# Designs tried in a protein design run: peptides against a protein of PDB entry 8OXM. Part 57

Target 1, 371 residues: chain A of PDB entry 8OXM
Amino acid sequence: FKAEFRLAGGVNLPKIIDCVGSDGKERRQLVKGRDDLRQDAVMQQVFQMCNTLLQRNTETRKRKLTICTYKVVPLSQRSGVLEWCTGTVPIGEFLVNNEDGAHKRYRPNDFSAFQCQKKMMEVQKKSFEEKYEVFMDVCQNFQPVFRYFCMEKFLDPAIWFEKRLAYTRSVATSSIVGYILGLGDRHVQNILINEQSAELVHIDLGVAFEQGKILPTPETVPFRLTRDIVDGMGITGVEGVFRRCCEKTMEVMRNSQETLLTIVEVLLYDPLFDWTMNPLKALYLQQRPEDETELHPTLNADDQECKRNLSDIDQSFNKVAERVLMRLQEKLKGVEEGTVLSVGGQVNLLIQQAIDPKNLSRLFPGWKAWV

## One batch from the design tools (peptide; made by RFdiffusion4, then SolubleMPNN)

Design b1_p11_7_s1 (from b1_p11_7, 6 letters changed)
Fold by OpenDDE base, seed 2:
Structure b1_p11_7_s1 (fold): chain B 371 residues (1-371), chain A 11 residues (1-11)
Amino acid sequence: as target 1 above (371 residues)
Amino acid sequence: MLVFGPLEDNL
């Protein structure tokens, strides 16, 4: 280890450390404290298995369909080490940075990211109709720019085309795998883009197995497929390479249902793995201090730790695990809203749900659904 | 929120 560390910002102040391996290579790592990395480690194992399934299938292998993975090493229930995703940037930093973000550079006459956020915060407690109207006003005055990522990073037309395809494939694979696993909290800072490959890296995997649906503001989309995410795919949007890669990913996941169920079952019944959403974690996820809003709510939460009997906790945990496995099985059977869908029908439904402005307008404003 | 990525050196 080098003698110095940097801080990665945020409430938990993760430490960036540089390590020299026995191979003489420097490796940047992130030390996270006050957080349980067991969920991230488990999700990375499931992603590696999904990648193994995708590599075994000839059609998905030919398309290079993969979800980007990184190493996670839990050290305790409240600390661990993560691999630093070198050569990646948060899509939120590229798109909506206050200084040099792509929206400000390419659309200087549009609403600022702050104006969009403020407008959506003002309606956060309003009707779904009022949220939808303001979301549509925001969308009219904030036009997508993520196409410029590949144009800035890849000046050669052949490389640009290849990298835009890599991006589209990465979005498709991660969207379907993320949906199957019920991955939530897909705000613009929890998705990185690799500046050399144009592939997405999903980070902070602490909302999985549809736990995003039980947040104070429930998640209403199956994955992030917002206007900028679509804009990065270029002129074909969702109807080209993206849809076909979603269908082929879904086909492999559905054909591998027994394997996926068995693995997720082992992980959900691991007594060392707490994947359940606690109320404090749920509140924390939607009270992020990085939103420049001076609203300190003085919530005196009386710490009535209800000492639930260990038996009632275990029975409640098992019933939640069973429900998650049932829902995972339904998804892998193509059961949506009580109807059995074809792969194309299921993928179509998920795309429509993910791009629906009515669903997007209902998300927590910190999710930045207009981006 | 874990920002994985280059935080610009705002030092």
Scores: peptide ipSAE 0.000, ipTM 0.352, DockQ to the pose 0.102
Fold by OpenDDE base, seed 4:
Structure b1_p11_7_s1 (fold): chain B 371 residues (1-371), chain A 11 residues (1-11)
Amino acid sequence: as target 1 above (371 residues)
Amino acid sequence: MLVFGPLEDNL
C-alpha cells in the first residue's frame, strides 16, 4: 500500500488507498469504516447472477444488457474494502456541482441546485398539492442538461452515438433489475457514470428490497428516471431503445423467477446479513444538516438491553424474509396492485410511475428528484 | 466527491 490516502468525502469519510500489486499495477481501493458492506457485497452477487441470466439470453446478450458490478470485501460488521470504480464520476457531481456542474454551465439563468433544494425543503412537510406546485415551478426553472455528458466526453459522432446507446441500455437494465430487487430511487451521488463507456454504476446498496418505502419520507418511484436521466438518452427519451431494453430485461427476469427466488432466498436466510432497516439508519438517510446537532449518537447505549429472546428475533427475521420473497415473486409474475400484467404492461406502468411529477414531488428533497 | 447516502449536502 502507498503511505498516503485521500478522503472520498462523506459523513463516513471513506479512505481512498492505492495498492501496488505483485504485478506492479496500481489498484485503487476504497476503505469504508462505520458502515456495513455486507448488503453491498450480496447485492453485487445478485447483480452478477442477473448478468449471467442476461448473457445466456440471445436477445439481451446482443443488446449487451448488463449491470456494472464492483468488488466488495466486508472485513467486519462496520468496515470493508471496495473496488474503486476507476474512470467514473457521480452523476450528481457532473450535473449539480456548485463550481462547474453542467446545469450551471449550460443553464446559467435557471435556478441553482441550491435554490431548487431550498424550495423543495420549504414544502417538505406541506400537502402533496403544494409539493407538486413547487416541484413544477422548480422543473420549469431547472431544465435538464445530461445530454451534454456524452457530447463532452465523446467528440466523434459514431462513438457518441454508440455511447448514448450504452448509457440508455445501462439505465434500462439497472432500472428493471433495481425494481425487481427493490432498490427504489437513488441519490444522484450514488449513481456513477463511466467516462469511457457511458454505463452506470450503482453504489451504496444499503437500501434494497423496497426498504425505501418505509423511510420517514417513503419512496414513490420504482427506480430513478428523472428528467436528466431521460435527457441523457437523447430525443427518444423513454421510448424506443430504453423501453425495449426494459421489456427484454423484464422478460429474462420473469423467465428466471425460480432461479432468482432461490438465490435471494439463500441470501435472505444467511444469518450473516441483517435485511432490516434500522430506524436510526432510516432517520439518518433522511436527516437534515440542521438536525445533526441534537443527535449526538450516544452509541454508548450499553450492550445490556439487546437480550431480546433469540426466538423473537428469528421469527421477526423470517417474517421479513418471507415478505421480501413474496413481493419479489409478485414482481416476477407481473403482479402490480393485485393485477397480472404482461411484460409490456408492467414495464409501461413502471415507466409511468417513475416519470410522474406527482410521485417525484413526494420524494425526499435531498434525493433531488428534479435533477 | 463520492457520496454514500442522501446526507452529503453538508460539505
Scores: peptide ipSAE 0.005, ipTM 0.429, DockQ to the pose 0.386; fails the geometry check
Fold by OpenDDE base, seed 3:
Structure b1_p11_7_s1 (fold): chain B 371 residues (1-371), chain A 11 residues (1-11)
Amino acid sequence: as target 1 above (371 residues)
Amino acid sequence: MLVFGPLEDNL
């Protein structure tokens, strides 16, 4: 290891370290403390398995359908090491940075990212109708610009076209696999884009198995398919390449249901792995940026090992795991709202749910559903 | 039981 480290931004101040391998290659790593990386490690293993299934199928292999993965090594229940996603940027940094974000550069007369966030926070406790009206006003005065990512990074037209196609495939593959696994908390900072490949990298996988639906403000979309995400695909949007890649991904996942269920079952019943949403974590994920100053409860989590009977905890955990496995099985059978759908019918329903402004307007304002 | 496939010896 090099003697120096850098701090990454954010509340937990993760340490960026550089390691020199026995091969003489430098490898950048992210050391997180006060965070449980076991969820991220599990989700990365499931993504690697999904990639193996996609590579075995001739149609998905020809389309280069893959989810970008990174290495996660849990060291304890509160620390671990992650592979540094070199050459990636958060989509939120590219789109809505206050200094040089693409919205400010390409749409200087639109609402600022701060004005949009403020308007949505003012209606956060209001009716769904009032949220929808303000969301539509925000959307009218904040137009998508993510098409400019590929245009800035790829000056050659043939490379630009290839990279926009890689982007669209990456969005489709990660959206369908993310939906099957119930991946939540897909805000603009938890999705990176690779500046060389235009592929998406999903980070912070600590909200999975539909746990986003039990947040104080429930998640109402199956995956992130917001206006900027669609704009990055170009003129066809969700039609053509995106839809076809979603259908082919869903087909492979449904045809592999027994393998997926068996592996997720082994992970959900691992007694060393708590994937359930802690109420404190749920509150923390939806705290206001302005309230950061007062709530340092140093709740010493040490004092409330109240002896809940180990039997009642275990029975409650097993019943939650069973419900998650049942819902995973339903998704893999194409059961939506009690109806069995074809692959095309299921993918169509998910796309409609993900782009519906009524669903998007109900999301937590920190998720930035207008972006 | 985490199926650790062999960490390929590239560390």
Scores: peptide ipSAE 0.000, ipTM 0.389, DockQ to the pose 0.024
Fold by OpenDDE base, seed 5:
Structure b1_p11_7_s1 (fold): chain B 371 residues (1-371), chain A 11 residues (1-11)
Amino acid sequence: as target 1 above (371 residues)
Amino acid sequence: MLVFGPLEDNL
């Protein structure tokens, strides 16, 4: 290991370390503390399995449908090491960086990212109607620009076209796999884009199995399919390549139901793995100031040890695991709102739910649903 | 303004 480390931004201040391997190659790693990486490690294993299923199917293999994965090594219940996703940038950094973000560069007369966030924060405790009206005002004055990512990175038209297709395929695959697994907290910093492949890398997998629905502000969308995400696909948007790749991914997942259920069951019943959303973790996720202002909350942890008997914890855990497995089975059967849907019907419903401005307006302002 | 010609069905 090199003697020096860098800090990654954010409240937990992850340490970026460089390691020289026995092969002489330098490898960057992220050391997280005060965070449980067991969920990230589990989700990465499930993604690798989903990739194996997608590679076995001829149609998904021809389309190169894959979810990007990285290595996670949990070291304790509160620390671990992650592979650094080299050559990636957070979509939030590219889009809404205050200095040089694509919105500022391509739409200098639109609302700033800060103005949008402020407007949505002011209505956070208001009615759904007031949230929707302000969200529509924000959307009218903040136009998507993510099409420019591929234009900036890929100057050759043939490469540009290939990479835009790779992006669209990556969004489709990760959206459907993420939906099946109930992956939440898909804010703009938890999605990286590879600057060479245009593929998405989903990070911070600590909200899964629909735990986003029990946040203080519940998640109302199945995956991130916001206006900038759609803009990156180009003129066809959610139609054509994206829809077909979602359908083909969903077909493979549904046809692999038994395999997916068995593996998720083994992972949910692992006694070493607490995947349940702690109320304090839920509050913390939606209290993260994304802005660099040093608010030291002196949380006096008055440890009200709720000594719940171990037996009541185990019974509560098992009932939550059963509900997650039931909902996973429903999704894999195409059961939505008590109705059995075709693959195309289910994918269509999910796309409509993900792009609905009424659903998007209800999200936590830190999720940046207008981006 | 990149004018895309007709996409041939070869994908």
Scores: peptide ipSAE 0.000, ipTM 0.334, DockQ to the pose 0.015

Design b1_p11_7_s2 (from b1_p11_7, 6 letters changed)
Fold by OpenDDE base, seed 5:
Structure b1_p11_7_s2 (fold): chain B 371 residues (1-371), chain A 11 residues (1-11)
Amino acid sequence: as target 1 above (371 residues)
Amino acid sequence: MLVFGPLEENL
């Protein structure tokens, strides 16, 4: 390893380390402490399996439908090492960076990212109607710019078109697989974009299996399909390539239901794996100030160890695992709200739910649903 | 801000 490390931003201050392999190649790694990376590792294994299923199918293989994966090595219940996604940038950094973000560059007369966030925070505890009205005001005064990512990175028109297509395919594949797995916490910093491939990399997989629905502010969308995400696809938006790639991904996943269920079952019943959302973790995820203001919370958490009997914890865990597997099975059967849908019907419902401004307005302001 | 520091001996 190199003698120096860098701190990544955020409350846990992950350490960026550089190592030289026996092959002479430098490899950047992220060391995360005070977090359980076992969930990230499990989700990466499931993504690799989904990729294997997508590569076996001729139609999804021809479309190059894949989820970008990275290596996760849990070292303990509170630490591990992640592969650094080299040549990627958070979509939030590209879009809403305070210094040079694309919104500031291309829409200097629109609301700043800070103004949008402030407006949405002021209504966070208000009615759904008040949230919707303020969200619509924010959306009117904050216009999408993510189309410019491909224009900045790919100057050749043929390459630009290819990369925009790769982006749209990556969004479609990750959205459908993410939905099936109940992947939450898809804020703008948890989604990276590769600057060379235009493919998305989903990071921080610690909210999965519908756990986003039990957050203090529940997640109301199946995946991130916000206005900037759609803008990156271009003039066709959610229609054409995106919809077809969602449908083809959903077809492969539904046709592979037994394989998916069996593997997720093995992972959920692993006694070494606590995937259940601790209420403190849920509170912490929605209390993360993404902004650099030093609020030292001296949380003297008096350790009131609620010694719940190990037997009651195990029975509670098994019942939650069963509910997750049931919901996963329903999704793979096309069961939505007690109705069996076709692949096209299910994909259409999910797209409508994901783009609905009423759903988006209800999200936690830190999720930046207007972006 | 990226902070640079020495790698801890335990890493």
Scores: peptide ipSAE 0.000, ipTM 0.399, DockQ to the pose 0.048
Fold by OpenDDE base, seed 4:
Structure b1_p11_7_s2 (fold): chain B 371 residues (1-371), chain A 11 residues (1-11)
Amino acid sequence: as target 1 above (371 residues)
Amino acid sequence: MLVFGPLEENL
């Protein structure tokens, strides 16, 4: 290892370390402390399996449908090492950076990301109607710019076209697999884009299996398909390539239901994994910067030995696992709101739910659903 | 800046 480290930003201040392998190659790694990487490691295994299923099918293989994966090595219940996603940038950094973000560069007369957030935060506790009105005002005064990512990075028109297709396929594949696994909406900083491939990398997988629906502000979308995400696809938006890639991904996942259920079952019954959303983690994921002043870090996790009988923990855990498996089975059968849908019908419903400004306006403002 | 969750706008 090199003697120097860098801090990645963030509350947990993860350490970027460089190591030289026995092959003489430098490899960047991210060391997280105070975080449970076991869920990330499991989700990466499920993504690798989904990729294997997609590569076995001739139609999805021809389309190069894949989810970008990275290595996760849990070292303890509160620490681990991740592969650094080299040559990636958070979409939030590209779009809404305060200094040089694409919105500021291409739309200098639009609302700033901060103004948009402030407006949405002011209505967070208000009616759904008031949230919708302010969200529409924000959307009118904050126009999408993510098309410029491919234009900036890929100057050759043939490369630009190929990379825009790679992006659209990556969004489609990750959206459908993300929906099946219940990843929900994704913070703009937890979606990376590869600057060479234009493929998305989803990081921080600590909310899965529809746990976003039990947050203090529930998730209302099946996956992130915001205006900038759509803008990156170009003039066809959600139609054509995106829709067809969603349908083909969903078809492969539905046809592989038994395999997916068995894998998720094995992972859910692994006693090493806590799939429960801790209420404190749920609060933390939606805390305001202003609310940090009262939560002294004196939650020594040591003092609530609530001696819950091992039997009550096991019974509660089994009921959570069963519920997750049932909902996963419903999704893989095309059961939405008690109705069995075709692949095209299910994909259409999910796209409509994901782009609905009424659903987007209800999301936690920290997730920047207007971006 | 790699952001792990919605909290990181104030660092």
Scores: peptide ipSAE 0.005, ipTM 0.416, DockQ to the pose 0.376
Fold by OpenDDE base, seed 3:
Structure b1_p11_7_s2 (fold): chain B 371 residues (1-371), chain A 11 residues (1-11)
Amino acid sequence: as target 1 above (371 residues)
Amino acid sequence: MLVFGPLEENL
């Protein structure tokens, strides 16, 4: 390792380290402490398996359908090492940075990202109708700009077109795979974009298996398909390339249901792995940025080893795992709301749910559903 | 803000 490290910022202050391999190549890594990376490692293994299935199918291989993956090595229950996603930026950094974000650059007369967040926070405890009205006002005064990402990065028209197509394929593949696995917490900082490939990289995979639905403010969308995400696809939006790539991804996932279920089953019954949403983690994910000052988590988690009978914990855990596997099986059979759908019907329902402003307006304001 | 520091000997 090099003698120096860098801090990445954020609450857990992860350490960026540079390692020189025996091959003489430098490899940047992210060391996280006070964080359980076992969930991320498991989800990355499932993504690699999904990629293997997509590469075996001729139609998805011809379309270059893949979910971007990175290496995760858990070292303990509270530490590990991640591969550094070199040449990526959070979509939130590009879109809604306070200094030079694309919304401020291209739409200087629209509401600021701060004004939008403030308006949505003021109605957070209000009715769904009041949230919807304010969300629509925010959407009218905050117009999409993510089309400019490809225009800034790719000056050649043929490269620009290829990269916009790569982006649209990456969104489609990650949306369907993410939906099947019940991947939550898809806020604008947990989605990176590669500045050279225009492909998305999903990070912080600690909300999976529909655990986002049991948050204090439940997740109401199957994946992130917000107005800026759609704007990055260009004039066809969710139609044409995106829809067809979703359908082909869903077809491969459904045709591979036994393989997917078997692997997820092995991972859910691993006694070394707790994937259940801890109530404290659920509260932390939806805390206000303004409340960061008072909750020092000086609650030593050490003192509440209350001797819960191991048998009652195991029985409760197994019943949650069974429900997750059952819901995964339903999705892979095309069962939505008790109805069996075709691949096209299921993909259509998911797209409609993901773009519905009534669903988007109910999300936690920190998720930034108007972006 | 990127902060540079020595690797702690315990890593």
Scores: peptide ipSAE 0.000, ipTM 0.394, DockQ to the pose 0.044
Fold by OpenDDE base, seed 2:
Structure b1_p11_7_s2 (fold): chain B 371 residues (1-371), chain A 11 residues (1-11)
Amino acid sequence: as target 1 above (371 residues)
Amino acid sequence: MLVFGPLEENL
């Protein structure tokens, strides 16, 4: 290892370390402490399996449908090492950075990211109608700009077109795989974009198996398909390439249901793997000031450790695992809201749910659903 | 802010 480390920022202050391998290559790594990386490691294994299934199918292989993966090595229940996603930037950093973000550069007369967040925070405890009205006002005064990512990074028109297709395919594949696995917490910092490939890398996989639905502010969308995410696809938006890539990904996932169920079952019953949403973790995910606003947390949480009997914990865990497997099986059968849908019907429903401003307006303001 | 520090021997 090099003698120096860097801090990546954020509440857990992960350490960026540079390692020289026995091959003489430098490899940047991220050391997280105070986090359980076993969930990230498991989700990366499932993503690698999904990639194997997508590569076996001729149509998805021809389309280069893949979810980007990185290495995760859990070292303890509260620490581990992650591969640094070299040549990636958070989509939030590109879009809504306070200094040089694309919204400020391309739309200097629109609401600032801070103004949008403030407006949505003011209505966070209000009715769904009031949230929707303010969300629509924010959306009217904050127009998407993510199309400029590919325009800035890829000056050659043929490369620009190829990379915009790679982006659209990456969004489609990760959206469907993420939906099947119930991946939550898809805020703008948990999605990286590769500056050379235009592919998305999903990080911080600590909200999976629909655990986002039991957050203090429940997640109301199946995946992130916000206005900027759609804008990056160009003039066709969710139609054409995106929709077809979603359908072909969903087709491969549904046709592989037994394999996916068996793998997820083994992972859910692994006694070394706690994927359940801890109430403290749930509160923490929605109390993160990722933007520089002095909100003093005055919450005296009296630590009443409910010493539940080990048997009651195990029985409760097994019942939650069974429910997750049942819901995974329903998704893979195309069962939505008690109705069996075709692949196209299911994908259409998911797209509509993901772009619905009524669903988006209900999300936690830190998720930045207007971006 | 990126903070640079020595990698302590306990890693």
Scores: peptide ipSAE 0.000, ipTM 0.395, DockQ to the pose 0.046

